# Peptides against a protein of PDB entry 3J47: the designs that were tried, part 109

Target 1, 121 residues: chain A of PDB entry 3J47
Amino acid sequence: IRLTNQLKSLKGLQSKLKDVVEYLDKVINKELPINHTILGKLQDVFNLLPNLGTPDDDEIDVENHDRINISNNLQKALTVKTNDELMVIYISNLVRSIIAFDDLIENKIQNKKIQEQRVKD
Target 2, 69 residues: chain B of PDB entry 3J47
Amino acid sequence: YEEKEESNLAATKSMVKIAEQYSKRIEEEKELTEEELKTRYVGRQDPKKHLSETADETLENNIVSVLTA

## One batch from the design tools (peptide; made by RFdiffusion4, then SolubleMPNN)

Design b2_p24_3_s1 (from b2_p24_3, 14 letters changed)
Fold by OpenDDE base, seed 2:
Structure b2_p24_3_s1 (fold): chain B 121 residues (1-121), chain C 69 residues (1-69), chain A 24 residues (1-24)
Amino acid sequence: as target 1 above (121 residues)
Amino acid sequence: as target 2 above (69 residues)
Amino acid sequence: DEEKLIRELDLQIESAKARLEALS
């Protein structure tokens, strides 16, 4: 149950991340106006995410477009990192679930053996 | 900007450390599972349950660590 | 390193699945 809930939460997060990516793509394509509130929330999420290493090339006074590209690259990197983290969490939960199932199977086998012994007695 | 960069670098290092800790915990969980298998052959129910619970706790801690990273 | 970790986790999952099947 708990593991299933965690997987569900992870799937929900993945879906949300996908929605964010789709939103960003629409913004890039100028299909939607830049929503400052969404961007701010996204930034907050990224700030809560472990910082992906700044590429050393921060010294270039390049025009606003390059800053947007850098921001997008950072965002992409952060998204990838988030996905990787989610994947690790998912795998960990799967492993935990498998261990729990192994224990359940063992308990079942033991119970069966006990029942068989009781029938023989 | 520099402070943010430093913070980012520190966070990245922390994440690497967490990943290492995660790998270690996964190995510990595997060991516990092997011990459970061994205990299954010995026929002692209580040790197996304890190992399972310990494995679950280890995984939970790993998940929390990854989430907090 | 992260990719390696993921691979290791996948191996663990497969091992655990194999154990489950063997018990089943």
Scores: peptide ipSAE 0.467, ipTM 0.841, DockQ to the pose 0.020; fails the geometry check
Fold by OpenDDE base, seed 1:
Structure b2_p24_3_s1 (fold): chain B 121 residues (1-121), chain C 69 residues (1-69), chain A 24 residues (1-24)
Amino acid sequence: as target 1 above (121 residues)
Amino acid sequence: as target 2 above (69 residues)
Amino acid sequence: DEEKLIRELDLQIESAKARLEALS
């Protein structure tokens, strides 16, 4: 059960990461704006991960209870950490995109000024 | 279980390293933005170009980090 | 705090797009 839950969580995370990569690629290609929904979905996935690691109460043998709880807490902590890291990466990509756009705008403004000066000469 | 734990520990260490690299990249991006601001105020094209290039490099590195996560 | 940052970034992106469109 625990291994299966871990595998499921990993697969879910992998799928989500793939979706994030695809989204970021679309943003780079100027096909889509930055979507707040992606971050929300990521958070939802991470919030669900602790629930996947909780064994059903009915099968708890007393000796394994503490180990299972420790493992679940660790999984939760790792999930939170992973979520934070993914969020940071997402924000960084957004910032880079904004900077790139600002540079493009400035270049366009400069080109326009150069053209206007050429017309005056 | 032990093998999985070891793998998770290794993954966690790798993630910490990635986070540190990310923080450094964010700082580099900020520096580029400052150069762009200076260029905008001074009207000098060269510093702005350099800032833009650094921002692009930072973006690329972040994308690679996402793909490798 | 993260949501706020994301919103701010979104606003900046939209502003940049609007400027680019105005210059086109």
Scores: peptide ipSAE 0.475, ipTM 0.844, DockQ to the pose 0.017; fails the geometry check
Fold by OpenDDE base, seed 4:
Structure b2_p24_3_s1 (fold): chain B 121 residues (1-121), chain C 69 residues (1-69), chain A 24 residues (1-24)
Amino acid sequence: as target 1 above (121 residues)
Amino acid sequence: as target 2 above (69 residues)
Amino acid sequence: DEEKLIRELDLQIESAKARLEALS
């Protein structure tokens, strides 16, 4: 069961990684922006990988374990990178939100000034 | 495995590029905010509006990037 | 770089707050 889940997760991760690569390629080509959903899914996969990698099963061939560890390390690195990208996107969204908020405030100030002028007239 | 490694490397490179693009977008947003601040002090609506629009565009691009990820 | 960006965002937030206070 656990091995099967690991294989399934690995396959899922592989598929997701492929999707991420495709997405990233599109971003590199300025065709698409960074997809946070893909990144989130990748992070989820990565977060799930450590749970898959506790080989309590003695029968996991050392080679498979090493491969899994290498894959986990690589996935960890990729997850970190993905997390960084997501963080950047999040920060950017926050910045944009702040800018929008600032504009709103300014608009309100202007409206208030206009109203004050109208009252004086 | 080698193909996967190569794919991962390519993906990583692509992610780095995306990060760079995102950083650039963030900078553009900051510039817009600064222009808005300047416009507040000058009382000129037009520069502020332009900054706001640029910030919005940057935000939209980031959102699209997030959604595409 | 990220920390700097966060700091800048914080500054922008504070600026927005100041503007809001000016409206109140």
Scores: peptide ipSAE 0.461, ipTM 0.854, DockQ to the pose 0.015; fails the geometry check
Fold by OpenDDE base, seed 5:
Structure b2_p24_3_s1 (fold): chain B 121 residues (1-121), chain C 69 residues (1-69), chain A 24 residues (1-24)
Amino acid sequence: as target 1 above (121 residues)
Amino acid sequence: as target 2 above (69 residues)
Amino acid sequence: DEEKLIRELDLQIESAKARLEALS
């Protein structure tokens, strides 16, 4: 049961990571506002993690329940940490995208100035 | 349990280090943006190109970091 | 720190918009 839960949590983390990558790709492609979608997906993963750690089996001894609760709290904390890291990565990508956009605008301005000079000549 | 705790602690420390590196990269990107602004006023193309390239490299590093995370 | 970074990004976006409007 614990190994299965750990595997499930790992798979969940892997899925979240994949979603973050997909989100980053969409941001690079200017398809979606980066921050909100990644944050939302991370939040969804965090909300699902507590449910993954509660075995539906009522028969687990109280001592195991406390350990499971501790494990779930740890998993929640790890998920929160992972979400924070993903948020930082997302923000970084946004900043980079903005810089790239600013450079593009500057290039366009320069091209326009060059064209205006050519018309005057 | 202790081994898992140690592994989690190590992972957490690694994440903090990554966050610090990220903050540094963000600051470098800001500096480049300021240089671009200055270059617009000076009218020289060469500094702008360098800033653009550095911004692109910063973006690539962030993407790699996301993929590695 | 994150909020400050977001604010800086917002300022950069607004700067980029202003530049785009100047080209138009």
Scores: peptide ipSAE 0.462, ipTM 0.845, DockQ to the pose 0.016; fails the geometry check

Design b2_p24_3_s2 (from b2_p24_3, 14 letters changed)
Fold by OpenDDE base, seed 5:
Structure b2_p24_3_s2 (fold): chain B 121 residues (1-121), chain C 69 residues (1-69), chain A 24 residues (1-24)
Amino acid sequence: as target 1 above (121 residues)
Amino acid sequence: as target 2 above (69 residues)
Amino acid sequence: KEEELIKFLEREIESQKALLEALS
């Protein structure tokens, strides 16, 4: 049950990722106007997702000199680190889900073969 | 300030440990997948089941890690 | 390396989906 639910969740995630990729491709190709609502939701998802270290060095060097900048830089660095860790965890979970799904498929194939053999006998 | 630094250091050490555990889990998962491949060639059900169970355990550990992070 | 891993995962997911469809 839990594995099945995880598989279903992974499938849902995969479908959603595919939709996102398709949407992004359409945006890149300027075929569709950017739906701000979808983009906002996607951004929220990305914000909730540990910053997948796309090293988008958006070094927005906001050179504000004061002690606040060191704290902000540290906080930013910590945020990046947290995001990287979350990405690693996410990828690991995805890999595990894929393996579990592969096993499920193999089991299903075997069951089907057994049933077919029983029908022939 | 010193207490905060110490807390940050402890957190960092914990994260390193988690990363190491994660790497180990990934390797275990890879080995299980290889066993599944071998089992698929041999046509025996038992190794496949074991691989599946190990993969599930790895997934569960990852989920727990995510929940605790 | 991360991008390669993502691509690998995507391929595996697609393969699993195809297998699931074949079994259904």
Scores: peptide ipSAE 0.419, ipTM 0.833, DockQ to the pose 0.021; fails the geometry check
Fold by OpenDDE base, seed 1:
Structure b2_p24_3_s2 (fold): chain B 121 residues (1-121), chain C 69 residues (1-69), chain A 24 residues (1-24)
Amino acid sequence: as target 1 above (121 residues)
Amino acid sequence: as target 2 above (69 residues)
Amino acid sequence: KEEELIKFLEREIESQKALLEALS
């Protein structure tokens, strides 16, 4: 289920990226105005993608020449960056949780020792 | 194109900086854990508490980083 | 066309959120 959802999301993202490229081309050609809402939503998508797991190193073929490729590369780079940042945050939170849990265990052990001493007295 | 490249480069540099900060935070968490271990073995409450506090601070910093990301 | 793209993006965002929730 999770993998299927990830694949679906990836396919959706790919399609959206294509649409964005097409839109940007139209904007460059002055056929359409810049839609900030579309760009904002695209950014949101990129920011959320890192949460989907380690992006497999899909070969960013940096084909340099087309602005579209640069935009896609930038978007991909942003996605990877966001993913990495999210991973770091996730790991950090996990580590903090583990530490907190350890402290809790220690506190419980101490409390138990105190109770045992009280019973002996 | 150049502006986009510059933005990407800046973003990459920022990511490297974040990674370094993360590594430092991990080290701080380890130090706290060692203090807790020492406190657990020695029976001194103070070192354990200090370690716990440092771990909490590290966690908080990570949360803030996530929120600002 | 732009509106359609926006709607598509919104759906993708929602899908990503759902995935994140599933991972949490």
Scores: peptide ipSAE 0.454, ipTM 0.828, DockQ to the pose 0.182; fails the geometry check
Fold by OpenDDE base, seed 4:
Structure b2_p24_3_s2 (fold): chain B 121 residues (1-121), chain C 69 residues (1-69), chain A 24 residues (1-24)
Amino acid sequence: as target 1 above (121 residues)
Amino acid sequence: as target 2 above (69 residues)
Amino acid sequence: KEEELIKFLEREIESQKALLEALS
């Protein structure tokens, strides 16, 4: 049962990866907008994937048909790439938020100084 | 497989480019923050405002990049 | 097509979660 489920999951992952690749190709070609939901789910898949760098995962992949292994490796690579892209986006958003907070803090400080000056006058 | 590899490579290159753009945006944000700091010390609102605006622009660009990626 | 992909991904995620739970 577990092995069957794993195989099913791998097959699903492979199929999904193919679909993701196709989707990404369409996005690259500007045929379709980036689907954030798909990317998020892909990230989730990646996060749920056991550390793909573990030899055990590599062994499991090696036991599968070469195409499956290649697909898994490619999917992993694509997933990593997607994750990296999402990370960049996330970090960028975080940085923007930090800047916004800094501006808010500065505005508050300035407002306080203005009020203090008004009180002194 | 070769096509997929090529696509992955292209995607990777794109990611690197995005990363570079991100780094540049981060630097722009830092510059804005520094201007804000200077404005705090000088008591002049103008440099701070400029820094804030630059930071906002950098943030906007990052958001656009994220949305485009 | 995108929705189908999303559904597929969700299923995969669920499967992976189940696997992780089984390993835990």
Scores: peptide ipSAE 0.473, ipTM 0.831, DockQ to the pose 0.170; fails the geometry check
Fold by OpenDDE base, seed 2:
Structure b2_p24_3_s2 (fold): chain B 121 residues (1-121), chain C 69 residues (1-69), chain A 24 residues (1-24)
Amino acid sequence: as target 1 above (121 residues)
Amino acid sequence: as target 2 above (69 residues)
Amino acid sequence: KEEELIKFLEREIESQKALLEALS
């Protein structure tokens, strides 16, 4: 149940991230005005979402306007921070899953032993 | 900008600390798992269960720490 | 360090999977 909820939350986050990307693309394409509130929320979302992406994609084109670069840098920094946090959360969840699995294995072993004892009786 | 950079730096430092704590908790979890394994071999189910529960609690605390960071 | 942790977790998951398979 908990793992399922975590997966659901992760899926929700993924969907939100997609929405954010779409929004950002629209902003870049000047289809929508730059909404600072949306950007702030996006930053918050990015702060909440760890970027699991390989650190090597440094090649975001530097050429865009200074303000965009600053915003991008802030977003990047926030994204990196968020990514790190998400990674930690992911690892933690993975560890929990491992522990739970170990417990499951133990329970199965115990059940098997009980069944074997019942067959002997 | 400087304030943001400082905040980011502080956040990064906090994340590093959390990562270290996480690593420690992972080690504790491993120890608990080993104890559970040992307990399974000894046939003492209750200690193993307790260890598992403790590991889960440790992981929960780690997750909460990450979420609050 | 984080990558190492991930690798460790992955190994543990694999180990658990193997144990599960052994029990099945």
Scores: peptide ipSAE 0.427, ipTM 0.845, DockQ to the pose 0.018; fails the geometry check

Design b2_p24_3_s4 (from b2_p24_3, 16 letters changed)
Fold by OpenDDE base, seed 5:
Structure b2_p24_3_s4 (fold): chain B 121 residues (1-121), chain C 69 residues (1-69), chain A 24 residues (1-24)
Amino acid sequence: as target 1 above (121 residues)
Amino acid sequence: as target 2 above (69 residues)
Amino acid sequence: DEEKLIKELELEIESLRAQLEMLS
């Protein structure tokens, strides 16, 4: 049951990733606007993926170990790739937030100068 | 196995390309921020707003590119 | 299509959460 659920979730994720890629291609082509809610939910899914793919190192027999190791290595590689992508997204969002904050500060300073000038007049 | 390896290699190459594009966009964003700082010293409102909007657009494009990768 | 994608994402997140709870 648990393994079946994990496999089902992985299949769901794979399908979803395909849909996201298709969506992103449409966004790149300016066919659709960027939906921040979809992106946020996708990020949440990706953040949960690494935790699903850690098979506990316990009891599974040695011969299936090479295929499982390849699958685990692939899953680990996919996890690393996903983590790297998430990191890039996080940094990009942080940079965007910093720019927005800088703009807010500038707007505040300008507003203050305008108010000071009005008081002098 | 070979098909999977080829797919992984193609994906990796795509990621490298995206990373390069991302680096370029970050540099463009930084240049825009520097221009905003210069405009702040000149005391004119209009160039700063345009620069801010351009920076936001650049960041949005970066996010989209990372998500497509 | 976008709304459908959002709903599918939510379902997947919930499935992942349930798996995490079983692992904990």
Scores: peptide ipSAE 0.445, ipTM 0.822, DockQ to the pose 0.168; fails the geometry check
Fold by OpenDDE base, seed 4:
Structure b2_p24_3_s4 (fold): chain B 121 residues (1-121), chain C 69 residues (1-69), chain A 24 residues (1-24)
Amino acid sequence: as target 1 above (121 residues)
Amino acid sequence: as target 2 above (69 residues)
Amino acid sequence: DEEKLIKELELEIESLRAQLEMLS
């Protein structure tokens, strides 16, 4: 069962990698925009497949294995890059939200001070 | 493979550039927050407002960068 | 094609989750 699931995952990954390559080619050719959902899912796949780099000893032709490993490493690198970019975006949005929240707090404090001053007058 | 590597390298360089832009935007946000802090102490709304506006601009730029990345 | 890719990725993610759950 586990081995079968691993094989199925590998096949799925291979198919996905092929589709990603095709997608990337289309993006390079400006035929399609970058799909963030695909990238996110690809990232999830890589995060879930930490062991894809362990060559299990099965006799798959060295050339295909090297291509798959290179593709996986490249896809991993691209995924890492995409993750980093998404992370930067996420952090940026978080920082913006924090600043906005700080402004809200300050506005609230100022409003309270204004009200307190009005009560004293 | 070589084309893919070149594309990855280009993409990586682009990401580094985005990271640098992000760092700069974070610094701009920090400056806005400092102005807001100063405005809290001085009791003048103007510096605080300016800081808030600069933070908002930085946030907008980051959102645009995220959307364009 | 993009939607198909997304679905395939989802299936792969689910498979990976199942593997992780078995390891846990």
Scores: peptide ipSAE 0.463, ipTM 0.829, DockQ to the pose 0.168; fails the geometry check
Fold by OpenDDE base, seed 2:
Structure b2_p24_3_s4 (fold): chain B 121 residues (1-121), chain C 69 residues (1-69), chain A 24 residues (1-24)
Amino acid sequence: as target 1 above (121 residues)
Amino acid sequence: as target 2 above (69 residues)
Amino acid sequence: DEEKLIKELELEIESLRAQLEMLS
């Protein structure tokens, strides 16, 4: 359940990142105005992501375009990191499931041996 | 820009380290599973159960570590 | 398209909040 939810969230984030890139391209091409609401929500998503140890240096007066690029690069990096983490968690859960299955098989074999011994007695 | 690049580099290095740790833990889990298979042939129930429990614990610790990282 | 993106973002934020709550 947790892994599935994480994977779903990660897929959502990936889709969102793609949409943000497409939006930014449209803004650069003057096809769409800058939507401040989208940017605010994107920032909220970033704030909800685990702090990757970037200090709270909100203060750098970098031109808005560079800030957006920095934010997008950070988001992309965060998305990739999240994907990698999710993949690791998924593999770990899979391995745990395999181990549990192996234990079940062993228990079944033991039970069969016990039953065979009881028939011989 | 430079500070951001440095932060990204540090984050990437941390991710590589986590991936290496994960790979090592997966290998340890595989070894435990192999020992369980060997124990299955020897007919010793107790060692096999212990190995399975140890593998589960290792996986749990790996998941917690990844979630905390 | 923009409104759809906003809705998707909101869903993602809610999912992240739920994950954080499970970790707390």
Scores: peptide ipSAE 0.436, ipTM 0.825, DockQ to the pose 0.116; fails the geometry check
Fold by OpenDDE base, seed 3:
Structure b2_p24_3_s4 (fold): chain B 121 residues (1-121), chain C 69 residues (1-69), chain A 24 residues (1-24)
Amino acid sequence: as target 1 above (121 residues)
Amino acid sequence: as target 2 above (69 residues)
Amino acid sequence: DEEKLIKELELEIESLRAQLEMLS
């Protein structure tokens, strides 16, 4: 059951990866707009992929080992790239939050000044 | 594999360029915040609002750029 | 085609989540 489910998931992933490549090519060629939902789901898949690669020590032939190693190296490189992108997004969101906080402080100071003027009148 | 590596290298170079643009946008945002601080001392509300709006637009552009990278 | 791709992605994510749950 577990192996069958893993194989089914792997086949689904392979088909999806092919479709994603085709989609990305269309986006690069400006034939289609970027779909944020697809990109988010793709990122989720990439985040889950590193956890799939527990090398069970089974005697898979040297050629399969090289392919698995290449796949793992590519996956690792993609994970690093994704992590860097997420870091940039996180920093950007922090900067936005800081600006919003500064604006809130200013609004509070202005409201206080208006209240003080009303009490003097 | 070579084509994919070349594409990844090009994408990485594009990300570096986006990071440089982001750094420049952050500096522009800081300048806007400094102008807001100056406006707070002068007590003029209108320039501060415009600066806040410009900062928000800069941040929005940064998010879109990161989402696109 | 895009909607189909999204649906397929959702199914795959759910399958991966189920596998992770079995590993934990």
Scores: peptide ipSAE 0.426, ipTM 0.811, DockQ to the pose 0.122; fails the geometry check

Design b2_p24_4_s1 (from b2_p24_4, 15 letters changed)
Fold by OpenDDE base, seed 3:
Structure b2_p24_4_s1 (fold): chain B 121 residues (1-121), chain C 69 residues (1-69), chain A 24 residues (1-24)
Amino acid sequence: as target 1 above (121 residues)
Amino acid sequence: as target 2 above (69 residues)
Amino acid sequence: LEKFLESELRSAKAQLEMGQALLD
């Protein structure tokens, strides 16, 4: 469900961006008048987007990096962070699996002991 | 779209919380393992079962974290 | 992050060893 919703949102955003690009091209070509309201909203969105073009600005707050995964360079740094987080989760899952396995083994041993006792009786 | 965005935001917040709780979960897992060990020595199945259940809960939380990441 | 991962790995190994000891 979550992944599907994220994908849907991303697709919607992609479609909207495409429409905006097409609109901007038409405006540049003087085929359509500039819609100031749409441009204002787009400008607001763009201002919320991290600067894709300057890889060197180390100063972008790590918290914004998680949001900025939409932007390629910041996305790369965020991707690294996400990868690290996923690795941690993976290790944690492995540990839990090991614990569960240990419990299973113990249960099997106990069951065998019970069976052996029943055979002796 | 908005519902999905809200869900993603909630998931992100959950990930931050999971990261914070991660160390605690590891400690809880260790405690469960110790209880299991103790149960093995005592031969009491019930404490071992409880440890296993807690380990399973910890595992489930990690899986949810992976799904939200 | 690496230190955290290492800590988790260590914990996992310790748990496995405990489990093996119980099987023996």
Scores: peptide ipSAE 0.453, ipTM 0.853, DockQ to the pose 0.018; fails the geometry check
Fold by OpenDDE base, seed 1:
Structure b2_p24_4_s1 (fold): chain B 121 residues (1-121), chain C 69 residues (1-69), chain A 24 residues (1-24)
Amino acid sequence: as target 1 above (121 residues)
Amino acid sequence: as target 2 above (69 residues)
Amino acid sequence: LEKFLESELRSAKAQLEMGQALLD
């Protein structure tokens, strides 16, 4: 369910972005006037995106770390953090799987011992 | 779209909480492993069962964390 | 984060060793 919702949101964003690109192409070709309302909303979105271009030392606000979709340099740092988190989760799952496997082996050994005892009786 | 966005925000908040609990869960998993090891040497089945159950719970929590991430 | 990863890796290694000992 959660993954499906995220995918739907991403698809919606992609569709909107495509519509904007198509609109911009029509404006460049002088086929349609510039929609100021759409441009204003797009500008607001870009202003909320971390500035890709100025590598200025401004404190990469730690809070926006979770949005993988942020702009390239900040996005790169965020991507590294996300990768590290995913690695931790992966290792944890692996550890749990190994523990479960060990328990299964022990259970199998116990069952064999019980069977051997029954055959001797 | 809005409902999914709200769900994603809630999931993100939950992930922070899960991350905090993650370290504790790892420690619990280690304790269970030690108990299993002790049970293997002592031949007592009960501690091993408890270890197995805790390991299973830890795995489930990790799976939920992966699905949330 | 790195310390957590190291701890998990150590745990995984210990589990593998225990599993091998059970096979043996």
Scores: peptide ipSAE 0.459, ipTM 0.852, DockQ to the pose 0.018; fails the geometry check
Fold by OpenDDE base, seed 2:
Structure b2_p24_4_s1 (fold): chain B 121 residues (1-121), chain C 69 residues (1-69), chain A 24 residues (1-24)
Amino acid sequence: as target 1 above (121 residues)
Amino acid sequence: as target 2 above (69 residues)
Amino acid sequence: LEKFLESELRSAKAQLEMGQALLD
């Protein structure tokens, strides 16, 4: 369910971006008037996008470092963070799996003991 | 789409919390394992079951965290 | 993060060893 929702969101974003590009192309070609409201929203979206290009080290809010790297430098840091998080989750899942196996083994041992007792009887 | 985006944002925030709780979850998982060990010695099936259930819950939470990541 | 991963790995290994010991 969550993965499906994420995929749907990404697909929606992709479609919207495509529509924006098509709109911008039409505006450039003077086929449509410039919609200032759409441009404003696009600017807002771009402002929310991690700045790809400005190397100014200082304002890389360390806080955005943990999010999925959308923009290359910030994106790299975010990618590393995402990778680390995935590793943690993987290890956690492995540990849980091991515990589950341990329980399964114990259950099997108990079942075997019960069967052995029944045969003796 | 918007609902999924909101869900993804919430999931991301939850991941931060999961990272903080990760150590705690590991400890809880260890406790379950100890309870299972104790159950082997004590012969009480109930503690073992509880440990298994807690381990499963911890696993599920980790899976959800991975999926959210 | 690395320390956490190491801790989890250690725990996982310990659990596997315990599980194997139970099977024997």
Scores: peptide ipSAE 0.468, ipTM 0.859, DockQ to the pose 0.018; fails the geometry check
Fold by OpenDDE base, seed 5:
Structure b2_p24_4_s1 (fold): chain B 121 residues (1-121), chain C 69 residues (1-69), chain A 24 residues (1-24)
Amino acid sequence: as target 1 above (121 residues)
Amino acid sequence: as target 2 above (69 residues)
Amino acid sequence: LEKFLESELRSAKAQLEMGQALLD
């Protein structure tokens, strides 16, 4: 469910961005007048986005750097954080798997002992 | 889309909490393993079963966390 | 995070060793 919602949100954002690009292209080509209201909202969205353009721009606030993958340099830092989180999850799963295997082995040994007792009776 | 975005934000906040809980889950897993070891020596099946079940639950929670991440 | 991962790895190794000892 969560992944599906995330994918849907990303697809919606992608579609909206595509529409904006198409609109901007039409404005540049003088096919349509500039809608100032839409443009203002888009500018607000871009201002909220991490600076994609200059690779030299200062690392955006470290606290957000540790969070989920945002675009470009910030995205790279966020990617590193995401990788670290995934690594932790992987190790946790491995530990759980090992415990489960240990329990399985113990159960098998117990079952074998029960069978041996039955053969002696 | 908005509902999914809100859900994703909530999930992200929950991830921080999950990370804190993860340390506790690891400790719980260790305790279960110790109980299994003790149960193996004592020959009681019930504590071992409980430990196994708790380990499985911990594993499931980690898998859900991975899927949510 | 790294310390946490190391702790988990150590725990996993200890569990495996205990499991092996139980199999013997």
Scores: peptide ipSAE 0.453, ipTM 0.849, DockQ to the pose 0.018; fails the geometry check

